# Ledger of designs, part 65: peptides against a protein of PDB entry 5T59

Target 1, 112 residues: chain A of PDB entry 5T59
Amino acid sequence: TTPTMQSTSLLTEHLGYPPISLVDDIINAVNEIMYKCTNAMEKYLMQRNIIGKKDFSDEIKIGTAKLESLLENSVDKNFDKLELYVLRNILSIPSDLLEENRFRLLHHEKLV
Target 2, 90 residues: chain B of PDB entry 5T59
Amino acid sequence: EHIRFQRLVQVCNKALEESIRKLQSWEKIHECFPNYGQTREGIENLTVCQQQVIKLWSNLSRVEFDAIFHERSIEEKLNQLDDLINKARS

## One batch from the design tools (peptide; aimed at target 1 I27 D76 L84)

Design b2_p30_6_s1 (made by RFdiffusion4, then SolubleMPNN; from b2_p30_6, 12 letters changed)
Fold by OpenDDE base, seed 4:
Structure b2_p30_6_s1 (fold): chain B 112 residues (1-112), chain C 90 residues (1-90), chain A 30 residues (1-30)
Amino acid sequence: as target 1 above (112 residues)
Amino acid sequence: as target 2 above (90 residues)
Amino acid sequence: MYSEEQKELREKVRKWVEEGLPKVREKLAK
């Protein structure tokens, strides 16, 4: 079910916040986690950057950046799908509930 | 009866699992550190690093997502939504 | 990153939110 202005409004009233706000929270969280992970990786390896009298700092920085980019792409792809799925299939109102009589019922239930 | 919250959790977990899959590939990790990974110590460090970051990913996501779900009262709200839908169809 | 369809949907949703939020907030404040 594709979101509509009506469903969005009803869900916002029901939730107390717009449905997309939940998705935003999730996406923001995973992005933060992602960068924390890559940062931790870099820091860990940078503390172990010298092996056999060779300094691998540059390689570590570049390599970690590459992994970060790889992870970013994957996160973006998968959580874009998640966003659509949530808005269409989870935080959605079936068409039968969007009819006038059912619409009134939702409001009635909210007020009670 | 209540299905929406379960679906939310499932799709979140799936997205998280699919997202971290590339980091679970040792080949991908090693490719990013070609010279470092040719040393014994480097391999060991990368191995530990890979394991740690995956665990960190899992742990942080669990904590943060649970916090979000709680703050948004999403389980309750989705259950209520399910109930409303079921009631309307009755 | 986002497909055109996704971008369009997101933008529409956000627009609807902006238009509807004042009314919702008013109702919730009562």
Scores: peptide ipSAE 0.235, ipTM 0.903, DockQ to the pose 0.383
OpenDDE base, seeds 1, 2, 3, 5: peptide ipSAE 0.213, 0.224, 0.209, 0.234; ipTM 0.902, 0.901, 0.900, 0.903; seeds 1, 2 fail the geometry check

Design b2_p30_6_s2 (made by RFdiffusion4, then SolubleMPNN; from b2_p30_6, 13 letters changed)
Fold by OpenDDE base, seed 5:
Structure b2_p30_6_s2 (fold): chain B 112 residues (1-112), chain C 90 residues (1-90), chain A 30 residues (1-30)
Amino acid sequence: as target 1 above (112 residues)
Amino acid sequence: as target 2 above (90 residues)
Amino acid sequence: MYSEESKKLREQVENWVKEGLPKVREKLAE
């Protein structure tokens, strides 16, 4: 079940930002971290690309790209689940509180 | 009584742990560098990279996520949400 | 936006890129 417009509005008022913004921050952060890590690994290995008489530059580039792809796929999968879970089960308002009388209560609590 | 923030932390940790799982496999690392990993020096370099990537992934994500949680005041807001819901049901 | 701790850690990652893992490892231990 997807959050309702009313739920989103109430949560936005409560949080001071839309619920999705938190998820966006999290996902953006992990993506940035991911690419920083893989980039660092590539650069480190590229500084050590020659062993003996053999140049492993091409293999390093390809290998690091493969690792990045593996990590990207895993990040996408797991953080898509995270997004769904957070929006549905954490940043959520029970349906009974979305009724008219309960809606008023939430708004009243904000004002008091 | 306050459960939402705890759940947020848990699900974040789970997502991070699951995401890095494949990089924790030496076999997966070695497969990406089949010839490089056949050299002693290459193995050493890959070993260091693997260990440090995992460590930096974990530590950086922790710090960054904590920063996000702080900037968004999410613990306080989720606790308030829990309280509000509990109060409404009383 | 980022805490001081976060900034320091991000700097470590950048140093890894520039100087290599050994130096970063040592900084992480400090």
Scores: peptide ipSAE 0.135, ipTM 0.875, DockQ to the pose 0.014
OpenDDE base, seeds 1, 2, 3, 4: peptide ipSAE 0.097, 0.062, 0.089, 0.097; ipTM 0.868, 0.864, 0.865, 0.865

Design b2_p30_6_s3 (made by RFdiffusion4, then SolubleMPNN; from b2_p30_6, 13 letters changed)
Fold by OpenDDE base, seed 5:
Structure b2_p30_6_s3 (fold): chain B 112 residues (1-112), chain C 90 residues (1-90), chain A 30 residues (1-30)
Amino acid sequence: as target 1 above (112 residues)
Amino acid sequence: as target 2 above (90 residues)
Amino acid sequence: MYSKEQLELRKKVEKWVEEGLPEVRKKLAE
């Protein structure tokens, strides 16, 4: 279920920022982490690129790129699910609280 | 009583765990380095590198996600949301 | 804002990235 405009507005007021902003922070963070991890791996292997007088530099570069792509696809898949779950189930307002009387209650609590 | 924040943490951990699953597979790692992994020394390098990068993944994610949660005050806000919902239903 | 502990840990982790996983090198040398 897609969050309603009303729920988004109420949550934005409550949080001080749009719910999607939290998800964006999380996704941006994991993407940064992902590239740092693959970069670290590439650097380590490139320091050990010669085995038995054979230079594996090209294979290491290609292999690391493949690994990064694999990880990237997995991150995209799992954090797309995370985004949907967070916005629909965590940063959500039950339908009964979206009624007029309950809406006023939320505003009242903010003012108290 | 307060459930939303713990669910947030859980779903984040799950996403992180599932995302790194492919790197936890030796077969997948070896497939990326087919000739390098044919050598003894190459296997050793890949093995240790795999282990350490997974730790790096875990440590970085912990630090960054905790920082995000703190900066967004999300635990407090989600607890308040739970309280509001519970109050409305009581 | 990051806690002091978070900042220290982050610096440590960043060092791993910059130096190409020095902990891995240490373990291989053992």
Scores: peptide ipSAE 0.142, ipTM 0.883, DockQ to the pose 0.013
OpenDDE base, seeds 1, 2, 3, 4: peptide ipSAE 0.094, 0.129, 0.086, 0.084; ipTM 0.872, 0.880, 0.868, 0.872; seeds 2, 4 fail the geometry check

Design b2_p30_6_s4 (made by RFdiffusion4, then SolubleMPNN; from b2_p30_6, 15 letters changed)
Fold by OpenDDE base, seed 3:
Structure b2_p30_6_s4 (fold): chain B 112 residues (1-112), chain C 90 residues (1-90), chain A 30 residues (1-30)
Amino acid sequence: as target 1 above (112 residues)
Amino acid sequence: as target 2 above (90 residues)
Amino acid sequence: MYSEEQKELRKKVEEWVKKGLPKVREKLAA
């Protein structure tokens, strides 16, 4: 079920925040985690950039950047799917309950 | 009876698992460091690095997502939503 | 990062939030 103005309003009232705010928190968190992971990888390898007489700093920087891009693409893909799923299937109200009579019932129950 | 929060946790875990899958591939890691990975020490360093990153990913995601769920009281709110919907349909 | 469809959906949702529930917005702003 695609979100509507009515469902968004009702859910916002119920949650105390807009449904999309939860998704934003999740996405922001995973992005932060992603960059922390790639940064940690780069730092770890850069501390071990010299093997024998050869300096692999350039290769490490390029390689880490490639891994970051790979991870970033995967995160974007999977969490875009997550966003759609959450908004359509988890933080959603069935269409039959958005009718006038059912709307009043939900509002009444919340006030009790 | 209560299904929405369980589904939320499941889809979050799935997204996290699928996202890190490529980093779990040694072949993908090695491809990014072709010359570095031709050395014994390089292979050892990459192996440890790979393991540490995967653990870091898992630990940070668990802590941060749990914090979000707690701050948003999402389990309680989703349970209440399930109850409201079920009651309305009864 | 977002598809065009997803961008449009997010835009609509943000507009709905902006237009509705002033009491909730006040709470969130505090």
Scores: peptide ipSAE 0.338, ipTM 0.906, DockQ to the pose 0.256
OpenDDE base, seeds 1, 2, 4, 5: peptide ipSAE 0.143, 0.273, 0.283, 0.253; ipTM 0.883, 0.903, 0.903, 0.902

Design b2_p30_7 (made by RFdiffusion4)
Pose (drawn by RFdiffusion4):
Structure b2_p30_7 (pose): chain A 112 residues (1-112), chain B 90 residues (1-90), chain P 30 residues (1-30)
Amino acid sequence: as target 1 above (112 residues)
Amino acid sequence: as target 2 above (90 residues)
Amino acid sequence: EEREEEAEERREENREEVEEQIEEEQEEEE
């Protein structure tokens, strides 16, 4: 289903947070990991940048950065689909409930 | 009958697996370090990276998401939602 | 700090594109 304002309003009430807030926590979390990994990889190599008698410091900076940017694209790509797949299929509303009052059952849930 | 949360786990894992796939390929890794990878020690060092970065990627993401799913009780909110739509359709 | 700023910019752009796609689907359904 396509998201609607009632679903956003109702799901915000059921969840205690907007449906997008969970998606923010995920995207924001994976990005932090992405950089944590690349930074960890660059330092592992920079202290191993000299093999034999040659210094590969330049190649490592370019290589570690050239990898980082490829994840920035792939992650932004794959987690946007997640931002979409979730708001459409998981935090989702059918027609059975907004055509004939979903408000009854949510109000009914918070009380009885 | 509880089906929506397992989906959330499936879609998260699906997004992560696709997010790291290009790093599982030794080829693209060596392309970023062509001269460095032509040395024996370089090959050994790069192998230690991709295998450890992938493990670090998997572990950090697994721990946080399980934590995020806890701080927001999403497994319950969705289980309540799954079994609630059924009561409505009935 | 620079990387954080760039990540924030990409997040804003992606939000705008996702919002536009959801609005287009809503318009098609209307």

Design b2_p30_7_s1 (made by RFdiffusion4, then SolubleMPNN; from b2_p30_7, 18 letters changed)
Fold by OpenDDE base, seed 4:
Structure b2_p30_7_s1 (fold): chain B 112 residues (1-112), chain C 90 residues (1-90), chain A 30 residues (1-30)
Amino acid sequence: as target 1 above (112 residues)
Amino acid sequence: as target 2 above (90 residues)
Amino acid sequence: SSIEEKRKERLKKRREEIEKELKKLLEEEE
């Protein structure tokens, strides 16, 4: 099921932050990691760009960019799925807890 | 009993593993460096580079995701959520 | 670098998407 404002509000109260914030942190982190990886790869190869008096700098730059694109596409795809799964199945409230008499449970536990 | 945090870790790992899969392909790596990869030294460099990047990916993701989970207290919060759900159903 | 700029752009788009989603949720509540 798609998260509702009601569930989001309850979860925000429970978590102390909106559920999407966790996903945002994860997405930001993986993107940063992705860049660090590709940057490291480029730097490593650029330090080894000359072989047999041939300069492969241009090829290295292009090749690294291609790999980054591949990784980027894969990251986007897989972490979009992750976001959907997390918000729907992990950071979710079952319907039985969304009943009027059940709303008090989360609030009650917070107040105690 | 407590399942949500475990699922979170699992799906994170899966996403990370699936994301790096393309870089695990030597064919893809070599394809990006066709001339460089025709040299002995080039092949060696690419091989080492590939391995290092994969390791870096794994290590950084572990450290960063653990930090996020800690900062967000997500294990505790998800366990509490599981408990609340179980309590409501009992 | 160009790569860094592209990364920033992706992150910007991500933030925009989040904001849009939150806005929609708020509108639905009203």
Scores: peptide ipSAE 0.223, ipTM 0.880, DockQ to the pose 0.229
OpenDDE base, seeds 1, 2, 3, 5: peptide ipSAE 0.210, 0.199, 0.209, 0.196; ipTM 0.877, 0.876, 0.877, 0.876; seed 2 fails the geometry check

Design b2_p30_7_s2 (made by RFdiffusion4, then SolubleMPNN; from b2_p30_7, 18 letters changed)
Fold by OpenDDE base, seed 4:
Structure b2_p30_7_s2 (fold): chain B 112 residues (1-112), chain C 90 residues (1-90), chain A 30 residues (1-30)
Amino acid sequence: as target 1 above (112 residues)
Amino acid sequence: as target 2 above (90 residues)
Amino acid sequence: SSKKEKFEKRKEERRKKIEEELEKEREKEK
């Protein structure tokens, strides 16, 4: 189910933070990891940039950049799907809990 | 009975696995370093680099995602949510 | 950092797209 203002509010109360905050943490983390990986790769190869009498520094920089772009695209694609899935299916409240007679269920349970 | 957290972990793992798939391709790696990869030493370096990056990706993602889940108490919260939903439907 | 800036730019663009997608779905469900 698509998140609504109502569900977001209830979930925020339940979680102690907005649902999107969790996803934001995940997105931030994976991108940080991604850049750490690409930086490590570049550094590793740049320390080994000379083979024989040839300097491959330029090729290494270009190649690493290409891989970074490739990862960025892949990360964006897959984690956009993840975000939508999480918000729709994991951090979601079924309609039966949003009915008027059960609207206060989450709130009530928190207070009790 | 408790399914949401499990699903969260599953989709996170899936996203991580799918994201790193391109780096798991030797062909893709080699294409980025066409001349460097024509040398013996270059191939060796790229091979090690590829393996190290994949390991780094895996290790960091595990540590960081677990930290996030812990800090957000998401397992507990999702379990509670499952319980609330189940209770409401009973 | 340059990488951070690049990430923030991508993130903002994606955020807009995701929000638009969710909004479209909400409108359809109503």
Scores: peptide ipSAE 0.628, ipTM 0.949, DockQ to the pose 0.815
OpenDDE base, seeds 1, 2, 3, 5: peptide ipSAE 0.623, 0.620, 0.620, 0.627; ipTM 0.949, 0.949, 0.949, 0.949; seed 1 fails the geometry check

Design b2_p30_7_s3 (made by RFdiffusion4, then SolubleMPNN; from b2_p30_7, 18 letters changed)
Fold by OpenDDE base, seed 1:
Structure b2_p30_7_s3 (fold): chain B 112 residues (1-112), chain C 90 residues (1-90), chain A 30 residues (1-30)
Amino acid sequence: as target 1 above (112 residues)
Amino acid sequence: as target 2 above (90 residues)
Amino acid sequence: EEKKKEFEKRKEERKKKIKEELEELLKKEE
């Protein structure tokens, strides 16, 4: 049940912004956090790259890259689900309110 | 009565928790550093690193998501939406 | 189908933009 253009318009009026904007903010934030975390991980380990006489810099770079990929895939999967859920079940208007007579209720409430 | 904002918080938390799940696995962490993790010092470093990253993930997510919810006034807007829907159905 | 493609496009653009901006910020912190 993808949101209709009508519901999007009504919600945009109600929210003061398009519903997708909230989702964009959330996804932008988590992606930023994701890369900050992986960067921090790499930096921490690279400061500890030598054990004994062996330099593990290459392994650390490869390993952190693998973890980044794993995290990125997981974030992508879970927040795609989140986007669909939010738009369909949270930022949604029941069909009965999309009828012409019910449609005016949202406009009326805005004026009050 | 008001359910939408609660659901928003729940699904956000769930998505965050599920996303970081793989990094919570020591086995998966170790697999990425097979030789480094065979050393005592390496294991110690990876352990601390894992803990710090998970904490960083949690803290940053809390701060940023709360900021988003505040800037978008989403709790108020969702409560209003719930009220409108409930009123229409009464 | 078209919606899916649009979704993927938007997602890719978002990730690219975020990553680039973050990398630039990290460089400034150095």
Scores: peptide ipSAE 0.394, ipTM 0.923, DockQ to the pose 0.028
OpenDDE base, seeds 2, 3, 4, 5: peptide ipSAE 0.390, 0.284, 0.363, 0.384; ipTM 0.922, 0.896, 0.904, 0.921; seed 4 fails the geometry check

Design b2_p30_7_s4 (made by RFdiffusion4, then SolubleMPNN; from b2_p30_7, 18 letters changed)
Fold by OpenDDE base, seed 5:
Structure b2_p30_7_s4 (fold): chain B 112 residues (1-112), chain C 90 residues (1-90), chain A 30 residues (1-30)
Amino acid sequence: as target 1 above (112 residues)
Amino acid sequence: as target 2 above (90 residues)
Amino acid sequence: SEKKKKFEERKKERREKIEKILKEELEKEK
C-alpha cells in the first residue's frame, strides 16, 4: 500500500524512526560501497598504468569514470525499485489496521 | 508467519546483484579500456581487477547491510509488525 | 569531495522522483 501520513506516523512510532530512514541508510551504504569499489579499481589499475613503454593513465581514468557512471545508473535504478517496494510492501500498514478499531491495537501494545 | 524481514533481505540481495551485473560483464569492462585491454598484461590486470571488485562489492554490502539491519533492529520490528497484522486479522 | 557532492545531487533528484511517484499513487487511490 502507498504510504500515508498516518501509516508513516504509526510506523515511526513502532520502529523508533521514520521508515525512510532505513531506506536512506541502505542507499547511503550502497553508494559508499560503490565509490569504494570504483576507487579501488582506479588505484589498482593506476599502479599498473605502464605496459611496455606506453602510459595508459589517461585511458584508465576515463575508463574507470565510465564504469562508475554505469554503476551509478544501475544502483539508482535498482535501489529506486527497492525503495518503492520496501515502502509499499514491507514498511507498510494494511488499510484494515488503519481503521479506528484497529488503530488502537498498535497504541495499546506500546502503552502496555 | 513472519515474512516481511525475509522479503527485505531478498529485495536487498536482488538489488545488489542486479546493480553489480554490469561489472560482471567482461565485455563492458573491456570496452572501457579498449587499448589497455589489447595488451596481455592489460587483460590480466583487468581480469584480476574485475574479480576483486566484485568480491569487494559482495563482502562490503553483506557487512554493511547486516550492520544496518542490526542497528535498526529491523528483523524484530518487522516480525512484530507481522504479528500485529496477523492478530488483527484473526 | 566531488563524489560526495555528486551523490548528494543524485540523492536529491531521486528523492523528489520517489516522492512524486508516491504522491501520485496516493491521489489515485483517493
Scores: peptide ipSAE 0.646, ipTM 0.951, DockQ to the pose 0.830
OpenDDE base, seeds 1, 2, 3, 4: peptide ipSAE 0.644, 0.644, 0.647, 0.646; ipTM 0.950, 0.950, 0.951, 0.950; seeds 1, 3, 4 fail the geometry check

Design b2_p30_8 (made by RFdiffusion4)
Pose (drawn by RFdiffusion4):
Structure b2_p30_8 (pose): chain A 112 residues (1-112), chain B 90 residues (1-90), chain P 30 residues (1-30)
Amino acid sequence: as target 1 above (112 residues)
Amino acid sequence: as target 2 above (90 residues)
Amino acid sequence: SAATEKRLERIEEEDPETAEIIKKMRELAE
């Protein structure tokens, strides 16, 4: 289903937070991990940048950064589909409920 | 009957697996370090990275998301939502 | 902030109605 304002309004009430807030916590979280990994990888190699008698410091900075940017694209790509797949299929509303009052059951839930 | 939350787990894992796939390929890894990878020690060091980075990637994301799913009780909110739409359709 | 703007631009290029709703969701989150 396509998201609507009633679903955003109702789901915000059922969840206690807007449906997008969960998506923010995920995207924000994986990005932090992405950089944590690349930074950890660069330092592992920089203290191993000299093999034999040659110094590969330059190649490592370029390589670690060249990898980081490829994840920035792939992650932004795959988690936007998640941002979409979730708001359309998981935090989703059918027509059976907004055509004939979903408000009854949510109000009914919070009380009885 | 509880089906929506398992989906959330499936879609998260699906996004992560696709997010790291280019790093599972030794080729693209060596492309970023062509000269460094032509040394024995370089090959050994790069192997230690991709295998550890992937494990770190999987672990960190696994722990946080399980935590995020807890702080927001999403498993319950969705289980309440799944079994609630059924009561409505009935 | 800029990454969020890029994501909204991509979603808007695919479906502007969904983008508008997501913008409202983010306003509620603020």

Design b2_p30_8_s1 (made by RFdiffusion4, then SolubleMPNN; from b2_p30_8, 12 letters changed)
Fold by OpenDDE base, seed 3:
Structure b2_p30_8_s1 (fold): chain B 112 residues (1-112), chain C 90 residues (1-90), chain A 30 residues (1-30)
Amino acid sequence: as target 1 above (112 residues)
Amino acid sequence: as target 2 above (90 residues)
Amino acid sequence: DERRKKRLEKIEKEDPELAEIIKYDREIAK
């Protein structure tokens, strides 16, 4: 199923917020977590940047940046899929309920 | 009977698991630190770092997602949605 | 946010109707 303006309105009324707001919360949270993880990784390694007589600070910075980029790409891909799935298949109203008489039923059930 | 919230949890877990998959690869981790990872001490540090970041990812995501679901009352709302749909089809 | 903007643009190309709904929802959520 594909979201429609009608379904979005009905779901917004039911949820008390637009469906996209839930998705935004999830994606914002994972982005924050992602950078917390990469920051922690960089800090951990930078505290251990010297081995023997060699300073690996530059390599650590470059390496952690690469891992961050890798994680960003993976997060973006997977959570974009999540966004579409949630909006289309979870926060959705079946087409048979998007008829006029069924719209009334949803509104009636909410009000009663 | 109630399926939507279960699906939400499942797809969230799937997205989280797939997102961290690359960091679970030791090969990919090592490739980012080619010289650092040639030292014994470097390998040890990278190993611990990898394990810790994966645990941090898992713990933070669990806490934050549960908080979101609670704040949005999404389990209740999705259960109600299932009930409404089932009732309408009955 | 810039990163998400780029992804949204991609979605707009692939599913314009969904993109418009998302934009609308974000506006009313403000």
Scores: peptide ipSAE 0.255, ipTM 0.922, DockQ to the pose 0.807
OpenDDE base, seeds 1, 2, 4, 5: peptide ipSAE 0.253, 0.247, 0.254, 0.253; ipTM 0.922, 0.921, 0.922, 0.922

Design b2_p30_8_s2 (made by RFdiffusion4, then SolubleMPNN; from b2_p30_8, 9 letters changed)
Fold by OpenDDE base, seed 1:
Structure b2_p30_8_s2 (fold): chain B 112 residues (1-112), chain C 90 residues (1-90), chain A 30 residues (1-30)
Amino acid sequence: as target 1 above (112 residues)
Amino acid sequence: as target 2 above (90 residues)
Amino acid sequence: SERKEKRLKKIEEEDPEVAKIIKYDRELAE
């Protein structure tokens, strides 16, 4: 089911917030977690950057950046799919309930 | 009868699991640190780092997502939505 | 952010109707 202006309005009234707000919270959270993880990785390795007589600081910085990029791409791919799925299949109202008679029923039940 | 919240949790978990899969690959980790990973100490450090990051990812995501779901009262709201839809179809 | 904008553009290319709803919802949330 594809979201519509009507369904969005009804769901916003029901939820107390627009459906997209939930998705935004989820995506913002995972991005924050992602950067915390990559930052922790870099810090951990930078504390262990010297092995023998060699300093691997540059390699560590480049390597962690590469991993961050890979993770970022994966997060974007998977959570973009999640966004579409949630809006279409979870935070959605069947078309039959968007008809005039059903619409009134849904609205009435919310207010009662 | 109540299916929407269950689906939400499932797709969130799936997205999290699929996202972290890249870091679960030792081969990919090693490729990012080709010279560092050729040393014994480097391998040990990378191994520990990988494990800790995956654990951090899992723990933080659980805590943060649960907090979001609670703050948005999404389980209750989705259950109510299921009930409304079922009632309308009965 | 620039990253979010790029993602939205991709969604718009895949499903313009959904993209319109997302934009509308974001405006309401602000």
Scores: peptide ipSAE 0.283, ipTM 0.921, DockQ to the pose 0.832
OpenDDE base, seeds 2, 3, 4, 5: peptide ipSAE 0.280, 0.278, 0.279, 0.277; ipTM 0.920, 0.921, 0.921, 0.920

Design b2_p30_8_s3 (made by RFdiffusion4, then SolubleMPNN; from b2_p30_8, 15 letters changed)
Fold by OpenDDE base, seed 4:
Structure b2_p30_8_s3 (fold): chain B 112 residues (1-112), chain C 90 residues (1-90), chain A 30 residues (1-30)
Amino acid sequence: as target 1 above (112 residues)
Amino acid sequence: as target 2 above (90 residues)
Amino acid sequence: DERKKKRLEKIEKEDPELAKIVKYDLELRK
C-alpha cells in the first residue's frame, strides 16, 4: 500500500505526529550510534597505536575512516529500505478503511 | 491480531543486523589495517576492537530504539491501528 | 538536515509518490 495524503493526515492525527517523524528518529539514532561506534574504534586503536618501535597512527586513522565509510554506506542502504517499508507497510491504512464510512469510523474512534 | 509493531521491530532488527554485517567480517577489518594487522599485538587489538564495536552497536541501538518507541508510544498506536483495521473488517 | 535532503532525493528516485507524502509530512511537522 502506497501512502496518500489522506492516509498521512489520518495517521498524523492518530499518532500525534507525522509518520515520517518516527522514521527520522530511528535514522537519526542509528547514525549517531554509527559515529559513536567508529569514534570509539578509532580511540581504542589510537591508544594502541605503537607496536614495537613503529607508530601506526596514520594507518589507524585511514583504516577507521574506511570502515566508517563502509558502515555508513550500509546504514544508508538498509535504513532507506526500512523507511520505505515502514511508510508503506507499517504506518499505513488499508484502502478499505479509506472509504467514506470507514473514514468516519476512524475519526469517530478518536473523538470518543 | 497485533502485527504492525512486531513488524516494526523485525525490520529495525533486520536493518541493524544487515548494517553491521560488514564490520563482522574479519577480512574487511584486516584489509583496513594491513600493516597493523600483520603484528601479533595488532591482530589482538583489532579482534577486541571489532568485538567491542559490535557489542556497542547492539547495545546502543537497543537502548535508543526502545526509547524512541516509548517516546512515540508507537506500540500502543500501532496496536490501536490494528484494532481499528480488524474492527472495520468484522 | 543535509542527510534528510539526501534521503528525500533517494526516495524521489525510488518512489516519487511516496516522496510527495514525505514532503507533506515535513510540512506538517513545521
Scores: peptide ipSAE 0.122, ipTM 0.893, DockQ to the pose 0.867
OpenDDE base, seeds 1, 2, 3, 5: peptide ipSAE 0.119, 0.117, 0.118, 0.108; ipTM 0.893, 0.892, 0.892, 0.890; seeds 1, 3 fail the geometry check

